# Designs tried in a protein design run: peptides against a protein of PDB entry 7PB4. Part 63

Target 1, 105 residues: chain A of PDB entry 7PB4
Amino acid sequence: KMLNIKEYKEKLLSTLGEFLEDHFPLPDRSVKKKKKNIQESSVNLITLHEMLEILINRLFDVPHDPYVKISDSFWPPYVELLLRNGIALRHPEDPTRIRLEAFHQ
Target 2, 218 residues: chain B of PDB entry 7PB4
Amino acid sequence: DALQMAVGYFEKGPIKASQNKDKTLEKHLKTVENVAWKNGLASEEIDILLNIALSGKFGNAVNTRILKCMIPATVISEDSVVKAVSWLCVGKCSGSTKVLFYRWLVAMFDFIDRKEQINLLYGFFFASLQDDALCPYVCHLLYLLTKKENVKPFRVRKLLDLQAKMGMQPHLQALLSLYKFFAPALISVSLPVRKKIYFKNSENLWKTALLAVKQRNR

## One batch from the design tools (peptide)

Design b1_p20_2_s1 (made by RFdiffusion4, then SolubleMPNN; from b1_p20_2, 9 letters changed)
Fold by OpenDDE base, seed 4:
Structure b1_p20_2_s1 (fold): chain B 105 residues (1-105), chain C 218 residues (1-218), chain A 20 residues (1-20)
Amino acid sequence: as target 1 above (105 residues)
Amino acid sequence: as target 2 above (218 residues)
Amino acid sequence: MKEQILRLMVEELVILTAEL
């Protein structure tokens, strides 16, 4: 029983990954807006898959504080996507923190 | 090829300059209809046209006609179905188009090459049970898709709640019976032993075409 | 549509993770 659930989860993760790559890819690095000399710290944006993985892991690893701090690696449109779809929730007191919705509760 | 031109027309959309847009549309639509019903469509053609039918690019009448012509020559790509479901979520299609899609999906279920990704959409289909118009067809689809791993306590509760609301519907009873088969401990309620599972004949729209497809693929 | 599918996939993933 557990093995089947695990296999199904792994399959779902794989399918989700493919789905995200197809439909929610990171923007191509090419939009160098030539704004001025600010050291574009090439913040490596994480994929939406990686973002979701972080959020899911935090939800289960730290259920009493399931919030993740929004880093510069979080592409703002992904954050907005998760929030507007009720996949994630913003912390009521700290807008820089988001949690995954506890769909299992 | 006339079919390729028709598919290309739907894909690219109407060229602005044609005064007779409606006649051109009708011509291409009839071409697709004729080929689909006679020979079926290639998987690639279904991929394109199914996407168009659900995208809201054309009016409901056109979309309905396209969707009715999504008859495979051999197989339907699972990816096409996943894409189609994605369009259902955008809400640009009419309720009637959604119903027709689920009817189509049930009717064409055996012609879909793989079911792996479709099975992952189980939760989406299950959520659509709340729509009274979709419920009979979604129950049939879920009956085809349901595995033991899909039978969870929260889904059982939702089905029982739905039964309480809608009454003892044959399609819902069929699904509940399947759930009880996979997880008897989750369904304490005595379900009437139905000797025959009765779903609405979703296949009726395509019955003749499906017979022809089966004959060609033998 | 894509966004709704995403939600449903994530929902299912969370539910599956909780069962494990």
Scores: peptide ipSAE 0.662, ipTM 0.552, DockQ to the pose 0.568; fails the geometry check
Fold by OpenDDE base, seed 5:
Structure b1_p20_2_s1 (fold): chain B 105 residues (1-105), chain C 218 residues (1-218), chain A 20 residues (1-20)
Amino acid sequence: as target 1 above (105 residues)
Amino acid sequence: as target 2 above (218 residues)
Amino acid sequence: MKEQILRLMVEELVILTAEL
């Protein structure tokens, strides 16, 4: 039973990864508008897959404080996507923190 | 059943011939209240009763009691909320009913099935910030609704003007902090790093009922 | 539609992770 669940989870993760790449890719950095003076804050944006992984891990690793601080690596449209769809919740007292919805509870 | 008869009474209105209209009204109110607090109401029942509560069909006391028992069994339809907001625009409801509605909307926000149409009403809610009685609850609602696309220079100016008028209110600071998060370049003012955002607890009126709803839907 | 599918996939993933 556990083996089947693990295998199914792995398949679902793979399918989710492909789905996210197809439908929710990061914006191409190619619009280098030549305005020289904006310091290319070389903030490496993480994928939506990586963002979800962080949120899922936090939900299970620290169930009593499942909130993640929004970093500069979090692409704002992804944060809004998760919040809009009820996948994530904003902390009631700190707008810089979000949690994954506890769908298992 | 007793609930269907009660809802039907409010929908159709009082039958003229009953000498004891007040006793009949009270009986049906108690029926709705009892079911709503014990089990919650179906989305269809909320749709009907919420519309009645805001239409001005009944007196303020009745409307207040109906609105207080708008507790979902499972979900609230977004369409019901949009219709309710449309009644706020007509202005037939009391100021106290408007306050109660915004408190209800914040408390029940997570139980609303969709947010797409509600998000289109952002401008209407934002305009309601000018009402001093509504402002705390509207700030909380906007804190839940605000997207980066909603953060415009004119809205930033309006919020800063409100802050200059009413002072550094906790609910306004919470909304400004969110605006600064989405658009730091638009807010040059150093907001005090309040580690804790405080809204008036709108849920207090429904706390026990909301706990019961969450327990039934698990 | 794609956003609804995303929610369902994440929901299922969370449930499966809890069983693990």
Scores: peptide ipSAE 0.660, ipTM 0.465, DockQ to the pose 0.346
Fold by OpenDDE base, seed 2:
Structure b1_p20_2_s1 (fold): chain B 105 residues (1-105), chain C 218 residues (1-218), chain A 20 residues (1-20)
Amino acid sequence: as target 1 above (105 residues)
Amino acid sequence: as target 2 above (218 residues)
Amino acid sequence: MKEQILRLMVEELVILTAEL
């Protein structure tokens, strides 16, 4: 029983990864728009897949404080995507912290 | 080729300048209809046209006619189905188009090349059970998709609640019976052992076409 | 929308993770 659930989870993770790559890719850095002052913040943006993994892990690893601090590696459009779809919630007192929705409760 | 011109018309949209937009649309639609019913469509043509039918690019009447013509020559790409489901979520298609899509999906299920990604959309299909118009067709689809790993306590509760609300519908009983087969401990209710799972033969709008497809692929 | 599919996939993933 557990083996089947684990295998199914692994398949779901793989398909989610492919789905995210196809439909929610990071913006291609290749459009060098000429405008001067975009501080090339050297911060490597994480994929939406990686962001979701962080949020899921936090939800189960620290269930009493399931919130993740939004870092500069979090692409703002992905944060807004998760929030507007009810996948994530902002902390009521700290808008810089988000949690995954506890769909299992 | 007339079909390529028709598909290209739907993909690119109507060229602004034609005074006879409706006549041109009808001509191309008839071309697609004729080829689809006679020979079926290639997977690439289905990919393009299925997305168009569900995107809301055209009116409901046109979308309905396109969707009715989504008859494969050989196979349907799973990716095309996943994209189509994504459009159902956008809400740009009519309720009638959604019903037709689920009917189509059930009818064409065996012609879809892979089921791995579609199986991951199980939760989406399950959520659509609450729509009374979709429920019979969604139950049939879920009956085809359901694996042991999909049978969860919360889904059992939802199905029982739906049964309490809608009554003992044959399609819902069929799905519950399958759930009981996979997880007998989750369903304490004595389901009548219906030997014959009667999904309403959704009068397969494609019955004749599907017979022809199966004969050509033998 | 692609976004609703995303929600459903994440929901399923969370549920599966809770069962492990």
Scores: peptide ipSAE 0.661, ipTM 0.548, DockQ to the pose 0.565
Fold by OpenDDE base, seed 3:
Structure b1_p20_2_s1 (fold): chain B 105 residues (1-105), chain C 218 residues (1-218), chain A 20 residues (1-20)
Amino acid sequence: as target 1 above (105 residues)
Amino acid sequence: as target 2 above (218 residues)
Amino acid sequence: MKEQILRLMVEELVILTAEL
């Protein structure tokens, strides 16, 4: 039973990865629109898959404080997407922190 | 009158010669607190004390206690609010005092006699949205103040940028929904239909006091 | 449609993770 659940989870993660690549890709960094003064802070944006992985892990690793701090690597449209769809919740007192919805509870 | 002596103490400042400055301060502060919570304060008393609380004349602890007891008997003068906002521009008050002031301003909004001059301060309040600590309360204030003439393309862009940074906060969504109501052509984004406008300020520090004021003025 | 599918997939992942 546990083996079957693990295999199914791995398959679902793979399917989700493909789905996210197809439908929610990161914006191509190539459009260097010439706005001068944006410090090229080489902010390495993470994928939506990586963002979800961080949120899921935090939910189970630290269930008493399941909130993740929004870093510069979090693409703002992805954060908005998760919040808009009720996949994530913002911390009531700290707008820089979000949690995954506890769908298992 | 004990209240007049207390207000006069805060206005004129501590007399140098009192060995027991802290006891005198505490006595007068308790007098103001007791009257404010029991009966409310006159508009003139609020004018004096609100200005003192934001001027930086006293320490943050004293200013916080004064602001917490700025409860009207009947009305608050718009001029008192405008004067108070002018002190926010000078930057002598703490961040916590600024937050408390905006909370107070939202809580007492219906008791302010006029709104014409406060509406002219719209741009100043809107600029304060960039402060993460103030943002929820400023959104609520702007929700109360916003007219069609305030809804400009540059403000829409700033709100959308703020939403991108801070996410879909209930207070930002409420304000954006109001902006869309006044200027639907400026906001092409589908806003989630929230049936209830939610501002964190539903639990005002003054809820009990405001109920008492409304009962006395009925 | 895409956003709804995303939610469902995440819900399933959370449920499966809790069973593990």
Scores: peptide ipSAE 0.660, ipTM 0.389, DockQ to the pose 0.279

Design b1_p20_2_s2 (made by RFdiffusion4, then SolubleMPNN; from b1_p20_2, 9 letters changed)
Fold by OpenDDE base, seed 1:
Structure b1_p20_2_s2 (fold): chain B 105 residues (1-105), chain C 218 residues (1-218), chain A 20 residues (1-20)
Amino acid sequence: as target 1 above (105 residues)
Amino acid sequence: as target 2 above (218 residues)
Amino acid sequence: MKEQLLRLMVKELVELTAQL
């Protein structure tokens, strides 16, 4: 029974990964905004898949504080996507922290 | 090969230089239609063309014609179906294309090589029951996909609420009967004993082609 | 609609993870 659940979870993760690559890809780096002087802080954006993995893991690893701090690696449109669709919640007192929605409640 | 040229045209799009874009498009559509109805299409050809039909690359009339000729020679790849479902979510296809896709999916269900990934989309299909145009075909699809693990109390409630709204629809009753079979404790309501499960015949569009495919693969 | 599918998939992942 547990083996079947693990296998199903892995299959779902794979399907989610493919779905996210197709429908929620990161923006092409090719928009060289010609703005001259600002040091290209090469902020490595994480995928939406990686962001969801972080949020899911935090929910189960630290259930008493399931909030993740929004870093510069979090693409703002992904954060907005998760919040707008009720997948994530912003911390009531700290707008820089988000949690996965508790779907089991 | 004429079919390869036609598939390549749809995949790459019209080359700029052809003055008569409409004649070229029609020629390639007819080529695909003729091969699909006579011999069926290879899994790779279905993968390409199904993706194109749902991507919104072409107009609704073209997409409808492509989707109607998605007839397999042997099998359809599950990955092609998953990609197709993902395109339904993007909203670039018409409501009529969505209905046609679900009809196609039910009709071609036995020709899909695997069902593991399609079964993971159960929740998505179940959410589509709220669309009145899709509901009959989604019920049929869910009837084919439903396992004991999919039968949850919240889904039972949603089906009963839908029945209260829409009445005792045959397709909804068929799905509820299956749910009661897997989880009798969740459905206290006496369902009418239907001797025959009745779904709207989705196969009618492809019945002759599917018979021919089954005969060739015997 | 893609966003709804995303929500459903995430919900299922959470439910499965809670069972492991």
Scores: peptide ipSAE 0.593, ipTM 0.611, DockQ to the pose 0.540
Fold by OpenDDE base, seed 2:
Structure b1_p20_2_s2 (fold): chain B 105 residues (1-105), chain C 218 residues (1-218), chain A 20 residues (1-20)
Amino acid sequence: as target 1 above (105 residues)
Amino acid sequence: as target 2 above (218 residues)
Amino acid sequence: MKEQLLRLMVKELVELTAQL
């Protein structure tokens, strides 16, 4: 029974990864190098897949404080996407923290 | 109307008080089946019933019967199909229901009003190729959906890996041949030039019904 | 619609993770 659940979870993760790559890719950094000295903040944006993994892991690792702090690696449109679609919630007192929605109901 | 009452029953669920829940369910199911096979269903009726069949609201036997009678009078809404695919992800439907859905999707493909949103689900369908029970039907669906833009190196690799695992399956060869047509540089393997692409889906569960739909819409 | 699908996939993933 557990082996089947693990296998199914792995399959779903793979499916989700492909889905996210196709539908929610990171913006192509092909923004034309306009010459201005904007410090290329070398902030490596994480994929939406990685963001979801972080949120899911936090939910299960720290169930009493399932909130993740929004870092500079979080692409703002992804955060907005998750919040707008009821996949994530903002912390009521700290807008810099988000949690995965409790889907257990 | 008997059909409206039947659809309403499935949508709202069984009214708690009926002692004969199973008899009522069977009556409404037979009503839907009879209308669907005789005349087809309206797009709105398919939208409601297709979601019910895949939501896990009812048992597998009921869901299977509902899905088998998802025969359009004219068209199927793309939105209904996208919603249905979303339920496949939730795992509340049986493996047999998933197989039946993909068979249905291939069978009804020409009756779907638009393909833009379905084409966006390409990656999701492609991931389902790893399921041995789904693979033949998913290959057929992908054969219908594949555009040049979908042919990526990683997908080519996955198809070749699947072929190595499963052997030279006719449905995989058909899809690979299409991939080679769009991107010959990505597929170095000599594929047998099959003049006829044979998908198992030539024996459509809906063959008679689809002929009737095509005759009514002429 | 793609966003709704995403929500459903995440929901299922959470449910599966809770069973492990």
Scores: peptide ipSAE 0.621, ipTM 0.530, DockQ to the pose 0.292; fails the geometry check
Fold by OpenDDE base, seed 3:
Structure b1_p20_2_s2 (fold): chain B 105 residues (1-105), chain C 218 residues (1-218), chain A 20 residues (1-20)
Amino acid sequence: as target 1 above (105 residues)
Amino acid sequence: as target 2 above (218 residues)
Amino acid sequence: MKEQLLRLMVKELVELTAQL
């Protein structure tokens, strides 16, 4: 039973990865190499898959404080997507913190 | 409180001796409507009024108006929804009331406190897909409720049969796509990849009210 | 569609994770 669950989880993660790449890709960094101003802080945006993984892990690792702090690596449209679709919730007192929705409760 | 008096009127029914039953009814109905749209209703008030609206105690016009104002202040009890669904089985409510209820249920889905018992009603909702008037809204509800465990071969067959009968309806395609996601081996048919799922009447009657509820509960 | 499917996939993933 557990093996089947693990295998299915892995399959689902793979399917989710493919789905996210197809439907929710990061914006292409390629566009405007306009030369000018130096300090483009190379904020390395994480994928939506990585974001979800962080949120899921936090939910199970720290169930009493399942909130993740939104970093600069969190692409704002992904945060909005998760919140708008009831996948994530903002902390009631700290809008910089989000949690995964507790679908299993 | 005017609201308590109004709810009590609907719960207990009209007092026999009132010469102006219709005026009294209208007064109480307006009271409920006004509070519901301004502030929302408490879970207890929704429990009482939702059951009344579906029980057939009042006429269809009154039931429709009551159901339209089932706007929560905070949450809706799952138990209230289960009770309401039980009335759908008794057949005392009109077809239009049933449609409105499913629209309401979809619209208010996120405000229902729990989903465990509602998920147990999956089979009942699925059976209602055969009603052409309900089908679009039931598909939407099922889209919200469906788990992998619900995706069974017999349900796939029923959905495909419905598709054969009704054609490739957007709401049915949405549900079939979800079924294919959970159980790709059960659905050999290539489904068009729709970029957007369109459920019939995606603009619910409660859009403004729901925005207000969400704003109050932030 | 995409967003709803995402929600469902995440929900399923959470449910599976809770069982492990």
Scores: peptide ipSAE 0.627, ipTM 0.448, DockQ to the pose 0.319; fails the geometry check
Fold by OpenDDE base, seed 5:
Formats: C-alpha cells, sequence, structure tokens
Structure b1_p20_2_s2 (fold): chain B 105 residues (1-105), chain C 218 residues (1-218), chain A 20 residues (1-20)
C-alpha cells in the first residue's frame, strides 16, 4: 500500500513537472539587452515546480509554521498565481510570507 | 477474491517474474470486465482503475478496455473524476482516450456523488470545445454543468465564434440555448427554437449497464 | 483553467504526501 502511494506520488510529481514546463514556463531571458547600466542582479528565478516543492516540504517539515518567506528567486507572477487560485495563502501579519493551502483539512 | 487480485495487479503492475505477462494481463482484464458489466464496481475500485487507465501505465488498448468497464455499482467519487481530469491534462493520452473519457463522463454524470469540484473545472472543459473531436461531448458535458454564474460575455463570444467556424451544430445550439435561458441579454441572435435537445450518441456504450445500475439502486 | 488543474494536482500531492 505505501509503495503504491509513493510510486503514484512520484508519477504525479513527474506529471506536474511536465505540466508546469508546458503551461507555466519561466519567461525566456532572451528579451533584448536594452542599454541602461542597471546591475543585472542575475536573480536566479526558480521554477514553479521548485516553488511548489518548497511550499509542500515546508507544510510537512514545519506544520506549526508552514510559511515560507518570499525570496527574490520567487517570480512575482507565480506568487500571484498561487495566491489568486487558492493554492497559497499570505501570512495575516507578514505579507512577505506565504503558505500552502491546507487542502487536507 | 478474483476482482481484488485483478485490481491489485493493475495497481502494483506486472510482477517481473511472470513469463506470460500478456496472458496474466488478459486474465485480470477479463475479470474486471466481467464483474463491472455484471455487478458494477465499487467506488474504490473505480478510483484505482480509472486512475490507472488515464495515467499511461499501460498501453492504449488496455487503457481503453479499462475505461470502458468503469461502471459503478452505486456511485463514482467526484475525487476520482477530478484525478482523471488531471491525468488527461498532463498525460500523453491518445485523442481516442480523451474522447472516450468525455463520453464516459457524460454517461456516468448522474452517478457522480458530488459536482462541486467538477463545476470548478468548467473553464477547462470549455477550453476543450476547440478540439473538433471533443466538441460534441464537451458541449453535452457543459450542458449538464452550466449554471447562470458560468454564462459570461466572453464565453458567449467564444461559442458564437465557434458556431461561425463549425456551422450550426446541434450540440452547439443546445448549449447556446441554455446560455440564452440563463442570460437572454447576452445572446441577441435568434436561435431556432428546437424543441428537442439532441446530443450525438445519446445511446452511449453503457446504456444496458446504466439501466442495470439504476435498477439495483432502486 | 490551467490554474484550476494546478490546484487539483497540488491538492492531490498534499494528500498523497500526508499518507506517506
Amino acid sequence: as target 1 above (105 residues)
Amino acid sequence: as target 2 above (218 residues)
Amino acid sequence: MKEQLLRLMVKELVELTAQL
């Protein structure tokens, strides 16, 4: 029983990864180098898959404080996507922290 | 129980050691088919097997046969349907499997225990109207799902555009008539008053089985 | 549309993880 659940989870994760790559890819960095000197703080944006993984892991690793701090690696449109669709919630007192929605409740 | 062994085989996958994998597969598939058509399947069995049929674990021929025998004894869990839709979106399901699934979903609609989560998928189903192979069945599904709240100006526009492209199809007319019922101000076009709503394949593959299910649950 | 599916997939992942 447990093995089957694990295998199913792994398959679903793989499937989710493919889905996210197809439908929610990061913007290609290829937008043209227009001129001005703004320091390319090459903030390495994480994928939506990685963001969800962080949120899921935090929910189970620290269930009493399931909130993740929004870093510069979090692409703002992904954060908005998760919040707008009821996948994530903002911390009531700290707008820089988000949690995964407690779907099992 | 032979059914439990068959379901367990599909769930766990073929044990490596069986020399005659195809014969074993066929045996278990026939067991599931026989029970499903005779008695229907429990909600838990549908949950497992429906997921397997759409997950791409087996070949298209096997998946098609499994999906064809997804006949409930009593009810189908909404969660099972939601999981199935998730696999359709992500999985490399064949076009034929997608068509069969929508046919199944329409046929089994009344046996699904709840509709709240399925109604949330309204937008997803609506987007599938653009697929010419799915369009007739999606229109039927949307006809069953549509609430007043789903009737939006942009969806009306999309349906009218689709009608302009595909011509006046009976299934599109049925859906547009329902939209006009909920929001007459959004549809200025005079729809022909067709007294009979007609969807293709009203005689679904499961007609006999569904009659039997209804008789058992009376 | 895609977003609703995403929510469903995430929900399922959470439920599966809770069982593990």
Scores: peptide ipSAE 0.620, ipTM 0.505, DockQ to the pose 0.297; fails the geometry check

